Peptides against a protein of PDB entry 2AZE. Designs and how they scored, part 184

Target 1, 148 residues: chain A of PDB entry 2AZE
Amino acid sequence: AQECQNLEVERQRRLERIKQKQSQLQELILQQIAFKNLVQRNRHAEQQASRPPPPNSVIHLPFIIVNTSKKTVIDCSISNDKFEYLFNFDNTFEIHDDIEVLKRMGMACGLESGSCSAEDLKMARSLVPKALEPYVTEMAQGTVGGVF
Target 2, 101 residues: chain B of PDB entry 2AZE
Amino acid sequence: GRLEGLTQDLRQLQESEQQLDHLMNICTTQLRLLSEDTDSQRLAYVTCQDLRSIADPAEQMVMVIKAPPETQLQAVDSSENFQISLKSKQGPIDVFLCPEE

## One batch from the design tools (peptide; made by RFdiffusion4, then SolubleMPNN)

Design b1_p26_3_s4 (from b1_p26_3, 16 letters changed)
Fold by OpenDDE base, seed 3:
Structure b1_p26_3_s4 (fold): chain B 148 residues (1-148), chain C 101 residues (1-101), chain A 26 residues (1-26)
Amino acid sequence: as target 1 above (148 residues)
Amino acid sequence: as target 2 above (101 residues)
Amino acid sequence: SIVSQKVFTIKVLGGLAVLPSHLVMS
């Protein structure tokens, strides 16, 4: 019947939306963990050093990273007001979001790849509200998505 | 019947989505709190050592770009063209370089 | 639009460096 067909379409629509939201939530959780872990690390480091790092020795979020071979020739054009940049490379380059940088630094505790040690998982759980802890556990186990 | 089954499925999915939305709201709230906390923002930084862990400056040029919100980034990475274009409307773009040592 | 190709300032961590528009890192 037409009604059943309509509901089938809606069902599939909702399933897809849920799947997308699950991915979004996982990313948000990773961001939260990464940010809090970074802040915690730096706080501890500054306490140990009894002073903040020199101003020009650190890069504050947000940022992006561009890396390429040191052999790559880069031509950079810049507007007078520095509002516009144009980089031309003679070889391939990579762009990394700051969150990706944090992940690679281990700030997300390996949760992003399901490679959490027991200590990593404990840290990850400690950096999220209680309501999110079960989800963090499922992420570490790779068991997210049970609603399907 | 099938109609009843589908109706039940939709109800269950709705409940699941509501729970998911709630969790996302919690998470976004936490992120907002971090963004509003001046001390957290002061401590939200990476070092040269961190950048070296991503790409070794001995082998790679590591450039950091700080741009105002909503800066347009266009990148082309193909055999024919290798280009990054940045356009900001809200302020100047800053570029940082991680030294080799 | 790009209005100039000039020597630009790159903030090097730990210092500042002014680099030309044509850059070779090695």
Scores: peptide ipSAE 0.022, ipTM 0.857, DockQ to the pose 0.043
Fold by OpenDDE base, seed 1:
Structure b1_p26_3_s4 (fold): chain B 148 residues (1-148), chain C 101 residues (1-101), chain A 26 residues (1-26)
Amino acid sequence: as target 1 above (148 residues)
Amino acid sequence: as target 2 above (101 residues)
Amino acid sequence: SIVSQKVFTIKVLGGLAVLPSHLVMS
């Protein structure tokens, strides 16, 4: 019947929307874990050192990373007011934002790739509100979306 | 019947989506709190050692870009052209290099 | 990042570039 067909269309629409929201939620959770873990690490380090690091020795978020081979020749043009930069490379480069850097640092506890040890998972759970803990567990197990 | 089954599916999907929305709200709230916490922002930094763990300065040149919000970055990466263009409207752009380079 | 707010609007021109999926593309 036409009614059933309409409901099937709606069902598919909802499934796609849920899929998108699941992806967004996972990313948000990873960001939360990564940020809190970074802050926790740095807080502990500063407490151990009994001082903050020198101001020019650290890079505060937000930032962008660009990396390329050391053999790559780079020509840089900068405006007088430093509002504009132009970089020309003779080979390929990579661009990463701060969140990706944090993930590669292990700040997301390997949750982003499903590579969590028991201790990593425990840490990840401790860095989110209680309501999010079950979802973190599902992410680690790779069972997110199993109901769909 | 088919109609009953589809109706039940839609109810279940609605409940699932509502649950996701709830969790997303919780998560977004936490992230907002982090952005509003001055101490957390003070501690939200990486070191040169961290950057070396991402890309070894012995093999890779690592450049860090700090720019005002809404700075435009245009990247060209093709076999014949490799270029990055940065344009800020709110202030100067700062570029840093790892000291081990 | 969400916590650090949007800093860059990224536009990839020509060829292919591998960028993090959560970056804002224009």
Scores: peptide ipSAE 0.021, ipTM 0.858, DockQ to the pose 0.072
Fold by OpenDDE base, seed 2:
Structure b1_p26_3_s4 (fold): chain B 148 residues (1-148), chain C 101 residues (1-101), chain A 26 residues (1-26)
Amino acid sequence: as target 1 above (148 residues)
Amino acid sequence: as target 2 above (101 residues)
Amino acid sequence: SIVSQKVFTIKVLGGLAVLPSHLVMS
């Protein structure tokens, strides 16, 4: 009947919304793990070195990365107040945000690709509240996405 | 019947979504705590060595952009042109280069 | 970065990739 059809449409709508939220939650978890892991790494490194890194040797979050071939010619124009930048390249470039950089550094423990060793998974679980640990486990196993 | 089954399914989906929202709230709370912790923010950095692991400066130029919130970035990467435009509303934009060792 | 509460508005033309941080914020 028409009523059942309407409910079927609503059901599908809710399923899609849940799917979107699952994706968002996974990304939030990865960000949390990556940030906490980064902080932990740097804290340990500074303790071992007994000093912070040189001021101009580090880049604090947030940031965006742009990379291109060293052979690429870049023309840059900057406004006087530095509010506006325009870069013209003669070849292709790549853009990465800080989270992507952290993932590629392994700060998310390989959880983003479901490629966690036992130690990686243990680390990942230790960097989230207990309520999120089951979800981290499911992410590592690649079993996230079902309705719960 | 089918109607009752669908109604029950929708109630279950609502409960599932509420559980998701709860987990998301927990996660966002943790992120806010990180944002509010001065020591964590001080330690939230990468080095040029880290960036070299992503793109080797021997072959790639690595540029770092730091800008205020709500800065607009427009990028065009096509056969027609290759361009990045940055427009800030809240302050100056800083650009850095990762040096080749 | 969500942690830093500083987010860019990124528009990429000619590409298919979207930055993860902006996917979450949108």
Scores: peptide ipSAE 0.022, ipTM 0.856, DockQ to the pose 0.084; fails the geometry check
Fold by OpenDDE base, seed 4:
Structure b1_p26_3_s4 (fold): chain B 148 residues (1-148), chain C 101 residues (1-101), chain A 26 residues (1-26)
Amino acid sequence: as target 1 above (148 residues)
Amino acid sequence: as target 2 above (101 residues)
Amino acid sequence: SIVSQKVFTIKVLGGLAVLPSHLVMS
């Protein structure tokens, strides 16, 4: 009985750890797909334009986006060395990291919601090493976590 | 029996975790390669048009923050306090605005 | 009313390009 109890505890520990790793892996896959897809898109666009965009017209990763109403009053304090910023808003704001931006742009092929089309899935698979393709398929189908 | 079942479960879970670890290693390697590829770095950007798809500058101000690694961002959004604090340890922080069309 | 506090740590992938602060994008 005690042996079984010990194994049950270990089982639960492993299940929880696996769940955490699954979440981390999914995020890593989405990042890889999003980044590669972004690079591919931009490469194609620059080829079509026969030149890169003006340097001040683009923002390179990594970055953070903050958006708020145009009517929001923002007070900003900046240290002399620009190592510290303090923004005070008189109303609510939103923060989005670069990965979230890429996802909303469709760079993750809708895989983040598990609702990608066949074409999106094909693209997603093409942007990962072969070993990751089965997991991408699972993500698209919403079948990740079968060990539970 | 119960013991045999648990033992088998643990073996299966071990295999699953090993697979996950392997896949994660592959992913991290690929991401590292991307970060080390100069051409990929050059092409890893978004445009104002992209940002407008996230938040329309006609209705909202869009601010872009670029900061060194390990920069801490603390955000408070409450009825009495709306604040963002940025603290960098490795260099200056840059802030940009996305203009209206 | 909503009360939220979020903490982020900025990570790097793919570049360290820095543009001038307070620049309006083209």
Scores: peptide ipSAE 0.022, ipTM 0.854, DockQ to the pose 0.241

Design b1_p26_4_s1 (from b1_p26_4, 12 letters changed)
Fold by OpenDDE base, seed 2:
Structure b1_p26_4_s1 (fold): chain B 148 residues (1-148), chain C 101 residues (1-101), chain A 26 residues (1-26)
Amino acid sequence: as target 1 above (148 residues)
Amino acid sequence: as target 2 above (101 residues)
Amino acid sequence: MSRLPISSLKSSDLAKNSSLTLTLKE
């Protein structure tokens, strides 16, 4: 019947929306953990050093990075107002945002790949509100979305 | 029947989505709190050592880009063209290299 | 903050003679 067809369309729509929201939530959780862990690390480091690092030695978020072989030749054209940049490379390159950098630094405790140690999982749980802890556990176990 | 089954599925999915929305709201709130905390923002940085740990400057060159929101980034890869184009509408773009030790 | 729609990109993953445009967002 037409009614059943309409409900099936709606069901599929909701399933897709839920899938998208799950991905968004996972990324938000990873960002939260990574940021809090980074801040905690730096606070501790500055306390141990009894001073902040030199201003020109740190890169504040947000940022992105481009990496390529040190042998890659790069030509750069910049507009006068610095609103426009053009880089030409003679070889391949990679682009990463700051979140990816933090993940590779281990700031997300390996949660992004579901490869957390017991200690990493404990740290990850400690950096989120209590309501998010079960979801962090599911991410670590690779069982997100199992309720469907 | 089919109708009853679909109706039940939709009710269950609605509850699941509401739970997700709640969790997302919690998470978004936490991120906003971090962004509003001056001390946290002061401490939200990486070092050149951090970047070297993930991309060794002995083998890889690391370029840092700080661009305003809504900046467009275009990447091209071909035998004749390896290119990155940046276009900002809100302000200047800052680009610098991570120095070697 | 500015984020990429995708956190990581290798140029070699792009289709040859084509381009990928991303918008940085907070």
Scores: peptide ipSAE 0.358, ipTM 0.908, DockQ to the pose 0.857
Fold by OpenDDE base, seed 1:
Structure b1_p26_4_s1 (fold): chain B 148 residues (1-148), chain C 101 residues (1-101), chain A 26 residues (1-26)
Amino acid sequence: as target 1 above (148 residues)
Amino acid sequence: as target 2 above (101 residues)
Amino acid sequence: MSRLPISSLKSSDLAKNSSLTLTLKE
């Protein structure tokens, strides 16, 4: 019947929306863990050093990085007001945002790749509110994707 | 019947989505709390050593870009050249290199 | 904090003679 067809279309729409929200939630969880873990690391480091690092030695979030071979020739043009930049490379490059950097630093405890040790998982769980712990566990097991 | 089954499925999906929304709200709230905490923001940094651990300047150069919101980044890959273009509307862009050592 | 819509991009992933424009958003 037409009614059943309409409901099936709606069902599919909701399933797709849920899938998108699951992906968004996972990313939000990873960001939260990464940020808190970074802050915790730096706090501990500064306590051990009994002083903050020099201001020009650190890069505060947010930021973007570009990496390329050290042999790559780069030409740069900058506007007078520094509102515009143009970089020309003679070879391939990569662009990463700060979240990707934090993940590669291990700040997300390997949760992004499902490569969590028991200790990593414990750390990840400790950095999220209690309500999110079950989902973190599911992420670590790679079992996210089902309907609640 | 089929209609009842579909209706039940939709109700279950609605509940699942509501649960997801709730969890997302919790996450968003936590991130906002982090952004509002002065000490956390002060400690939200990486070092050049951190970047070297990801992309060793012995092999790779690392360029850092700090730009205001709404800045546009255009990347181009062509047979003639590889290009990155940055355009800001809200303020100057800061670009610097991490030292090799 | 501003983020990229894509967290990681390799120039080799771009189609030749094409461009990708990203906008930094918080």
Scores: peptide ipSAE 0.363, ipTM 0.908, DockQ to the pose 0.881
Fold by OpenDDE base, seed 4:
Structure b1_p26_4_s1 (fold): chain B 148 residues (1-148), chain C 101 residues (1-101), chain A 26 residues (1-26)
Amino acid sequence: as target 1 above (148 residues)
Amino acid sequence: as target 2 above (101 residues)
Amino acid sequence: MSRLPISSLKSSDLAKNSSLTLTLKE
């Protein structure tokens, strides 16, 4: 029946939209956890050191990193106003944003890959509002979206 | 019947989406709060040591790029060249290397 | 805070002789 067909189309549309939102939410959660965890780490470190780090020794978010072999030859052209950069590499490179860096630092507690230890999961849960804790648990278990 | 089943499915999906929307709003709110908190932003940093931990400068060069919002980054992979192009609209771009030690 | 649309990109992930343009956004 036409009515059933229409509902099936709508069902599929909603499923896809939900899937997209799930991915977005997961990323937002990871960002939140990573940021808060980073802040906590640094706060603790500064307290222990009784001083902040030298200003030129730290990189504040946001940032992007480019990594390549130290043997890679890089040619760089910069506009006078520094609004434009051109880098030429003779070998492969990688680009990572700050969130990826934080993930690799463990700031997301391994939640990004669902490889949280019990302690990691506890930390992750502690860094989100109560309403998000169940979803964090699902992420850790890799069960997000299983009902769809 | 099929109609009843589909109707039920749609209701369940609607509820699920509403939950997701709610959770996303919570997340975005939290992130905004972080961005507005000066102390948090002061502490939102990594060190060169952190970067070395994920990319050993003994083998890898790590270049840091700080660019304003809306900066365009173009990456090119050609048979003869690899390229990154940056173009900012709002201000200068800062690029620097972390020391090996 | 400005972010890439994707967290990571390897040049090897690009199609050969092609380019990918990303825009930093908050």
Scores: peptide ipSAE 0.362, ipTM 0.909, DockQ to the pose 0.901
Fold by OpenDDE base, seed 5:
Structure b1_p26_4_s1 (fold): chain B 148 residues (1-148), chain C 101 residues (1-101), chain A 26 residues (1-26)
Amino acid sequence: as target 1 above (148 residues)
Amino acid sequence: as target 2 above (101 residues)
Amino acid sequence: MSRLPISSLKSSDLAKNSSLTLTLKE
C-alpha cells in the first residue's frame, strides 16, 4: 500500500514536471517562430527598399517596453552612470518584453492563442525544424498536453 | 494490478519526458543559432511603427528600455506609487521614447 | 538577449503596497 502511494506521488511529480516542460517548450517554439518571422519580414523589406533602415530608426532585440496613458505624468531619476533608473507614474502602466511585442505584431502567427488560420499555420510550420512541426500542429489545435 | 499499472505509467512518462527534452534541446539550439548568426541579429529589430501598431501613441506613450543582462526591474503598484526601478550591474541602461510621427 | 520571466505585466496585476522584482536573463 505504501509502495503504491509512493509511486503515485512520483507519478504526479513527473506529470507536473512534464506539464511545466511543455509550457516551456511552447514558449520556446513561439520565440523561435516570432524571431524567424521577424527576420524574414525585415530581410524582405530591406531587399525591396534596396537598403537597410537608418540605424537609429529601428530597435534591435532584446528590449523591454513600458506603456502608459499619454496623460500619465512620469517622473524619472537617473544615476550619473546610468546604472539606475527610477520612474514614478501617477497612473497604471504596462511592461512588455520583446517577445510579447512580437506576438502582438502577429509574428508568432497567432499560434500563441491557438487561433491560426491555414496560412498562419503553414507559416509557423515552415519556421521550425521538422521535428517540431507536429508540436506546432498540436499547439494550433489546442491539443497539447497529451502523452508523447 | 495497481502496482503494475503505476509502474507502466512511470515508464511511459519517462519516455514522454525524454522525447520532450529532445524537442526542447532542438528548439534551444535553434534559438542559440539565431543569436549567433550575425545577419539574423542585424535583422532582429522592430520599428517605431511596429510599436505604434500595438500601443498607439495617440493614446499611449511607449518607452523603450535596453538593459544589460542581470538587470533588475522592480515594479510597484500602490496608492502612493506606480513605480519602476531599474538597477544594472553590468553596464548603463538606455531608455528612450518612441515618438509619435 | 535579456528576457523577462514574465512577458507581459500590468501594474494593476500587482498586489497593492507590494513590489515585483524581475531579473533580465539571457
Scores: peptide ipSAE 0.365, ipTM 0.910, DockQ to the pose 0.879

Design b1_p26_4_s2 (from b1_p26_4, 12 letters changed)
Fold by OpenDDE base, seed 1:
Structure b1_p26_4_s2 (fold): chain B 148 residues (1-148), chain C 101 residues (1-101), chain A 26 residues (1-26)
Amino acid sequence: as target 1 above (148 residues)
Amino acid sequence: as target 2 above (101 residues)
Amino acid sequence: FSRLPVSSLSSNELAKNSSLVLTLKE
């Protein structure tokens, strides 16, 4: 029946939208965990050292990382006002945003890859509001959306 | 029947989406609170040691780009062209190098 | 961290198709 066909189209639309929102929520949770974990780590480190790090020894978020082989030749042009940069490489390079860097640092507790130890999961849960803890657990188990 | 089944499925999906929306709202609120907290922003930094754990400066050259919001970054990475272009409209761009140990 | 030295860069006005003149020195 046409009515059933219309509802099936709507069902598929909603399923796709839910899938997109699940992906967005997971990324937001990872960002939250990574940020809070980074802040917590640095706070603890500064407390132990009884001083903040020297200003030129740290890079504050946000930032972008570019890395390439030490053998790569890089030609660079810069405008006088430093509003424009042009880099030319003779070989491949990599670009990473700050969130990706934090993930690779382990700040997301391995939750991004579903590789959480019991301690990792405990840390991850402690860095989110209680309402998000069940979802964090599902992310760690790889069972997000299992009820669908 | 089939119609009743589909109707029930849609109701369940609606409830699921509402739950997701609620969780996303909580999460975005937390992120906003972090962005508004001066102490948290002061502590939101990485060190040279952190970057070495990602890309060893002994083997890799590591550049850090600090740019104003809405800075345009264009990258080309192909066998014939390897290029990064940066264009800011809101201020100067700063580029830093992670030194070797 | 060290700021990228200006002396290692060309100060030419950049165009999208500009060729780079100076090589970065670490």
Scores: peptide ipSAE 0.109, ipTM 0.871, DockQ to the pose 0.038
Fold by OpenDDE base, seed 2:
Structure b1_p26_4_s2 (fold): chain B 148 residues (1-148), chain C 101 residues (1-101), chain A 26 residues (1-26)
Amino acid sequence: as target 1 above (148 residues)
Amino acid sequence: as target 2 above (101 residues)
Amino acid sequence: FSRLPVSSLSSNELAKNSSLVLTLKE
């Protein structure tokens, strides 16, 4: 009886750990797809233009985006060595990391919401190693974790 | 019995976790390869047009923050306090503005 | 993109060689 109880606790622990790993894996897959898709897009664009974009017209990863209304008053304090920044706003703001920006750009092919077209799914599959293709398919169908 | 069932479940979960670990290793490897590829890093950028599609500079002020690894970010967005704090220990932080044009 | 332009801000020095306070101008 006590042994069974111990094993049940262990079972729950493992299930929770697996759930966490599934979430992490999905995020890693989305990052991989988004990055590769971005690189591919930019490579194609530069080839079409026969030149790279002007240096000051692009921002390289990694980065963070902060946006707020143009009417928002922002006070910024900066340390002398620029190691510390403090921004005070008089109204609400939004923060987005680079991955979120890429997702909103469609670089993850809509896979992040499980709502991608057949063409988007084809693109997503083409950007991952063969071993990951089944998992990409599961993500698109919303059936991740069905093996349990 | 109950014990036999639990034992079998644990064996199956172990196998499932091993499969997940394998897939995660594949993903991690791919991301490392991307980070080590000079051409990929050169091409890993967004444009002003991209950012305008996310937050239109005609209506929104858009700042881009470039910070060294392990930079601490603290954000407060409440009715009485709207604040972002950045603290780097590895180098200076750069902040850029997305131009309207 | 341009770095946060100081020319577009009002700035005040807080302490000796410690920090600058910048306020965005419109």
Scores: peptide ipSAE 0.112, ipTM 0.868, DockQ to the pose 0.032
Fold by OpenDDE base, seed 4:
Structure b1_p26_4_s2 (fold): chain B 148 residues (1-148), chain C 101 residues (1-101), chain A 26 residues (1-26)
Amino acid sequence: as target 1 above (148 residues)
Amino acid sequence: as target 2 above (101 residues)
Amino acid sequence: FSRLPVSSLSSNELAKNSSLVLTLKE
């Protein structure tokens, strides 16, 4: 019936919206875990060293990185006020945002790939509120994507 | 029947979405709290060692870009040209090089 | 870390085709 067809359309609409929200939530969770884990790591390191690192030895978030071969020739043009930069490379480059860097550092505990060890999962769970723990578990298992 | 089944599905989906919204709100709140915590922000940094673990400076040149909010980045990476353009609206952009060991 | 030195004045020469646009946030 027409009514059923209308509901089918609505069903599909909601499914797609839920899927989008799931992806967004997963990213938010990963960011939270990565940030908290980074802060925790650095706090512990500073405590052990009994001092903060030299200011020029660290880069605070947010940032992005650009990497290319050391053999790549880079032409860099910078405006006088430093509001504008133009980089020209003679070869390929890579760009990574800070979150990706943190993930590659292991700050998200491998949760981003669903390849958490038991210890990684424990760490990940400890860095989120209780309400998020079940979802973290699902992410680790790779079972996110279904309907609750 | 089909109608009853679909109606039930929609109710379940609504519940699922509400749960997602709730969880997202929790996440957003946590991230906001992190941004508002001075100590956390002070400790939110990476080192040269961290960056070397991502891209070895022995083989790769690593630049770090610090830019104000709303800075636009446009990148072209093709056989024809390789370019990165940065345009800030709120202040100067700083670019740093990760030194070799 | 060392700051990248200024090399030259800015220009607007990026091609629009096959481009990736990102917005930095703080």
Scores: peptide ipSAE 0.047, ipTM 0.863, DockQ to the pose 0.202
Fold by OpenDDE base, seed 3:
Formats: C-alpha cells, sequence, structure tokens
Structure b1_p26_4_s2 (fold): chain B 148 residues (1-148), chain C 101 residues (1-101), chain A 26 residues (1-26)
C-alpha cells in the first residue's frame, strides 16, 4: 500500500522531469538549427558578394533587442563606465533575445511552431546529426510528447 | 499486480530519460562545435535588414543591446510603469540603434 | 538549459558608430 504510493509519487516526478527535458531538447534543437542556418546563409551571401558586409551593418550574437513604437518617448541614462543603463518609456515595449529573432527570421525553418514546408523540414534535417533527425521529424509533425 | 506495473513503468521512464539526456548531450556538443569554429563565430550575425523584418523601423524604434555575461536585466511593463534596467558586472554595455534606412 | 558562451558567439569587435547617445547618470 504505502510502497505503491511511494512509487506512484516517484513515477509522477519522473514524468514531469521528462516533460521538462523534452521541452529543453526541443529548444536546443531549434537553437542548433537556427545558428547553423544563419551561418550558412551568411557564408553564402558573402561568397556571392565576394566580400563580407560592412562591419557596422551587422550585429554579432549574442544580443537582445528592444523595440517600441516610434512615438514612444524614451528617457535614457547611463553610468559613466557604461555598466548601468536605465530606460524609462512612456508606453509599452518588447524585448526579444537573439534566438527569438532568428526564429522570427525563419532560421529555425518554422519548426518552432510545427509549421514546416517540405523544404523547411529537409533543411532542418540537414542541419542536425542523424541521431536527432527523428526528433526533428516529430517536432514538425507535432507528435512530440510521448515517452519513448 | 500494481506494484509490478509501477516498477516496470519506472524502468521504462528511466530508459526514456537516459535517451533524452543522450540527445541533449549531442545537441550541446554541436553547439560547442559551433562556438569553437572561428568561421561560425565570424558569420554569426544579423543585418539591419534582418532586424527590420522583425520590427519595421518605420513603425518601431529598434535598439540592440550587447552586454557581458551575467548582466542583470530588469524590465517593468505595466500600465503605470515602463522601464528597463541593465546592470553589468563584467564590463560595459553597448546599445545600438537600427537605422530606418 | 545551456547556451553558447558570450565570448564564443561574439568574437569580433563591433563598430560603435550606431551607438545610442544617452545622458550620463549622476
Amino acid sequence: as target 1 above (148 residues)
Amino acid sequence: as target 2 above (101 residues)
Amino acid sequence: FSRLPVSSLSSNELAKNSSLVLTLKE
């Protein structure tokens, strides 16, 4: 009786942990795909142009972006050593990390939303090791979540 | 019985978790390889055009923040307060503006 | 979960011509 109850508690704990790891794995896969796809895109672009882009025209990872309406008034202050920044807005703003930016750029091939074309899926698969390809396929089909 | 069933379930869950850990390790390894590759580091960038595709500078002002590791970011976004505070401990923070054109 | 180290992703110095001009905090 009590032993069964204890095992049931442990079972539930493990199920939750697995669920969390599944989410983490999916995010790691998306990051890998996004990074590799970005690098590939830029390499191709530089090859076609036969030169790198101007240095002040690009932002290297990592970064975050903050966007707000152009009508938003922003009061900005910085410390003398630039270690501290304070931004005050008179309206709402958005913050996005670099990975989110890459996703919105399509660098994750729409896999993050399970909205992949056949070509997107092909690209995604090509950017991961063979061992991860089945999981990528499951993500695209929306069948991730089962215990394997 | 129930005990045998639960025991079997736990064994299966353990195997599943081990498989997940293995796959995660593969991913982590791939990411490390990217970080160790000089060309990948050099090519890991976005352009102003990319940022415009996320938030059109015609309608939105876009700032890019590059901060050292362990930088603390505090954001308040409510009807009464709209604030972002950044505090770095390892070096200066750089903020860039995405040009409209 | 893990991310690439900042130093690994940002190995190049960036031009700061587009840096935001802010008021110094006293």
Scores: peptide ipSAE 0.018, ipTM 0.856, DockQ to the pose 0.035

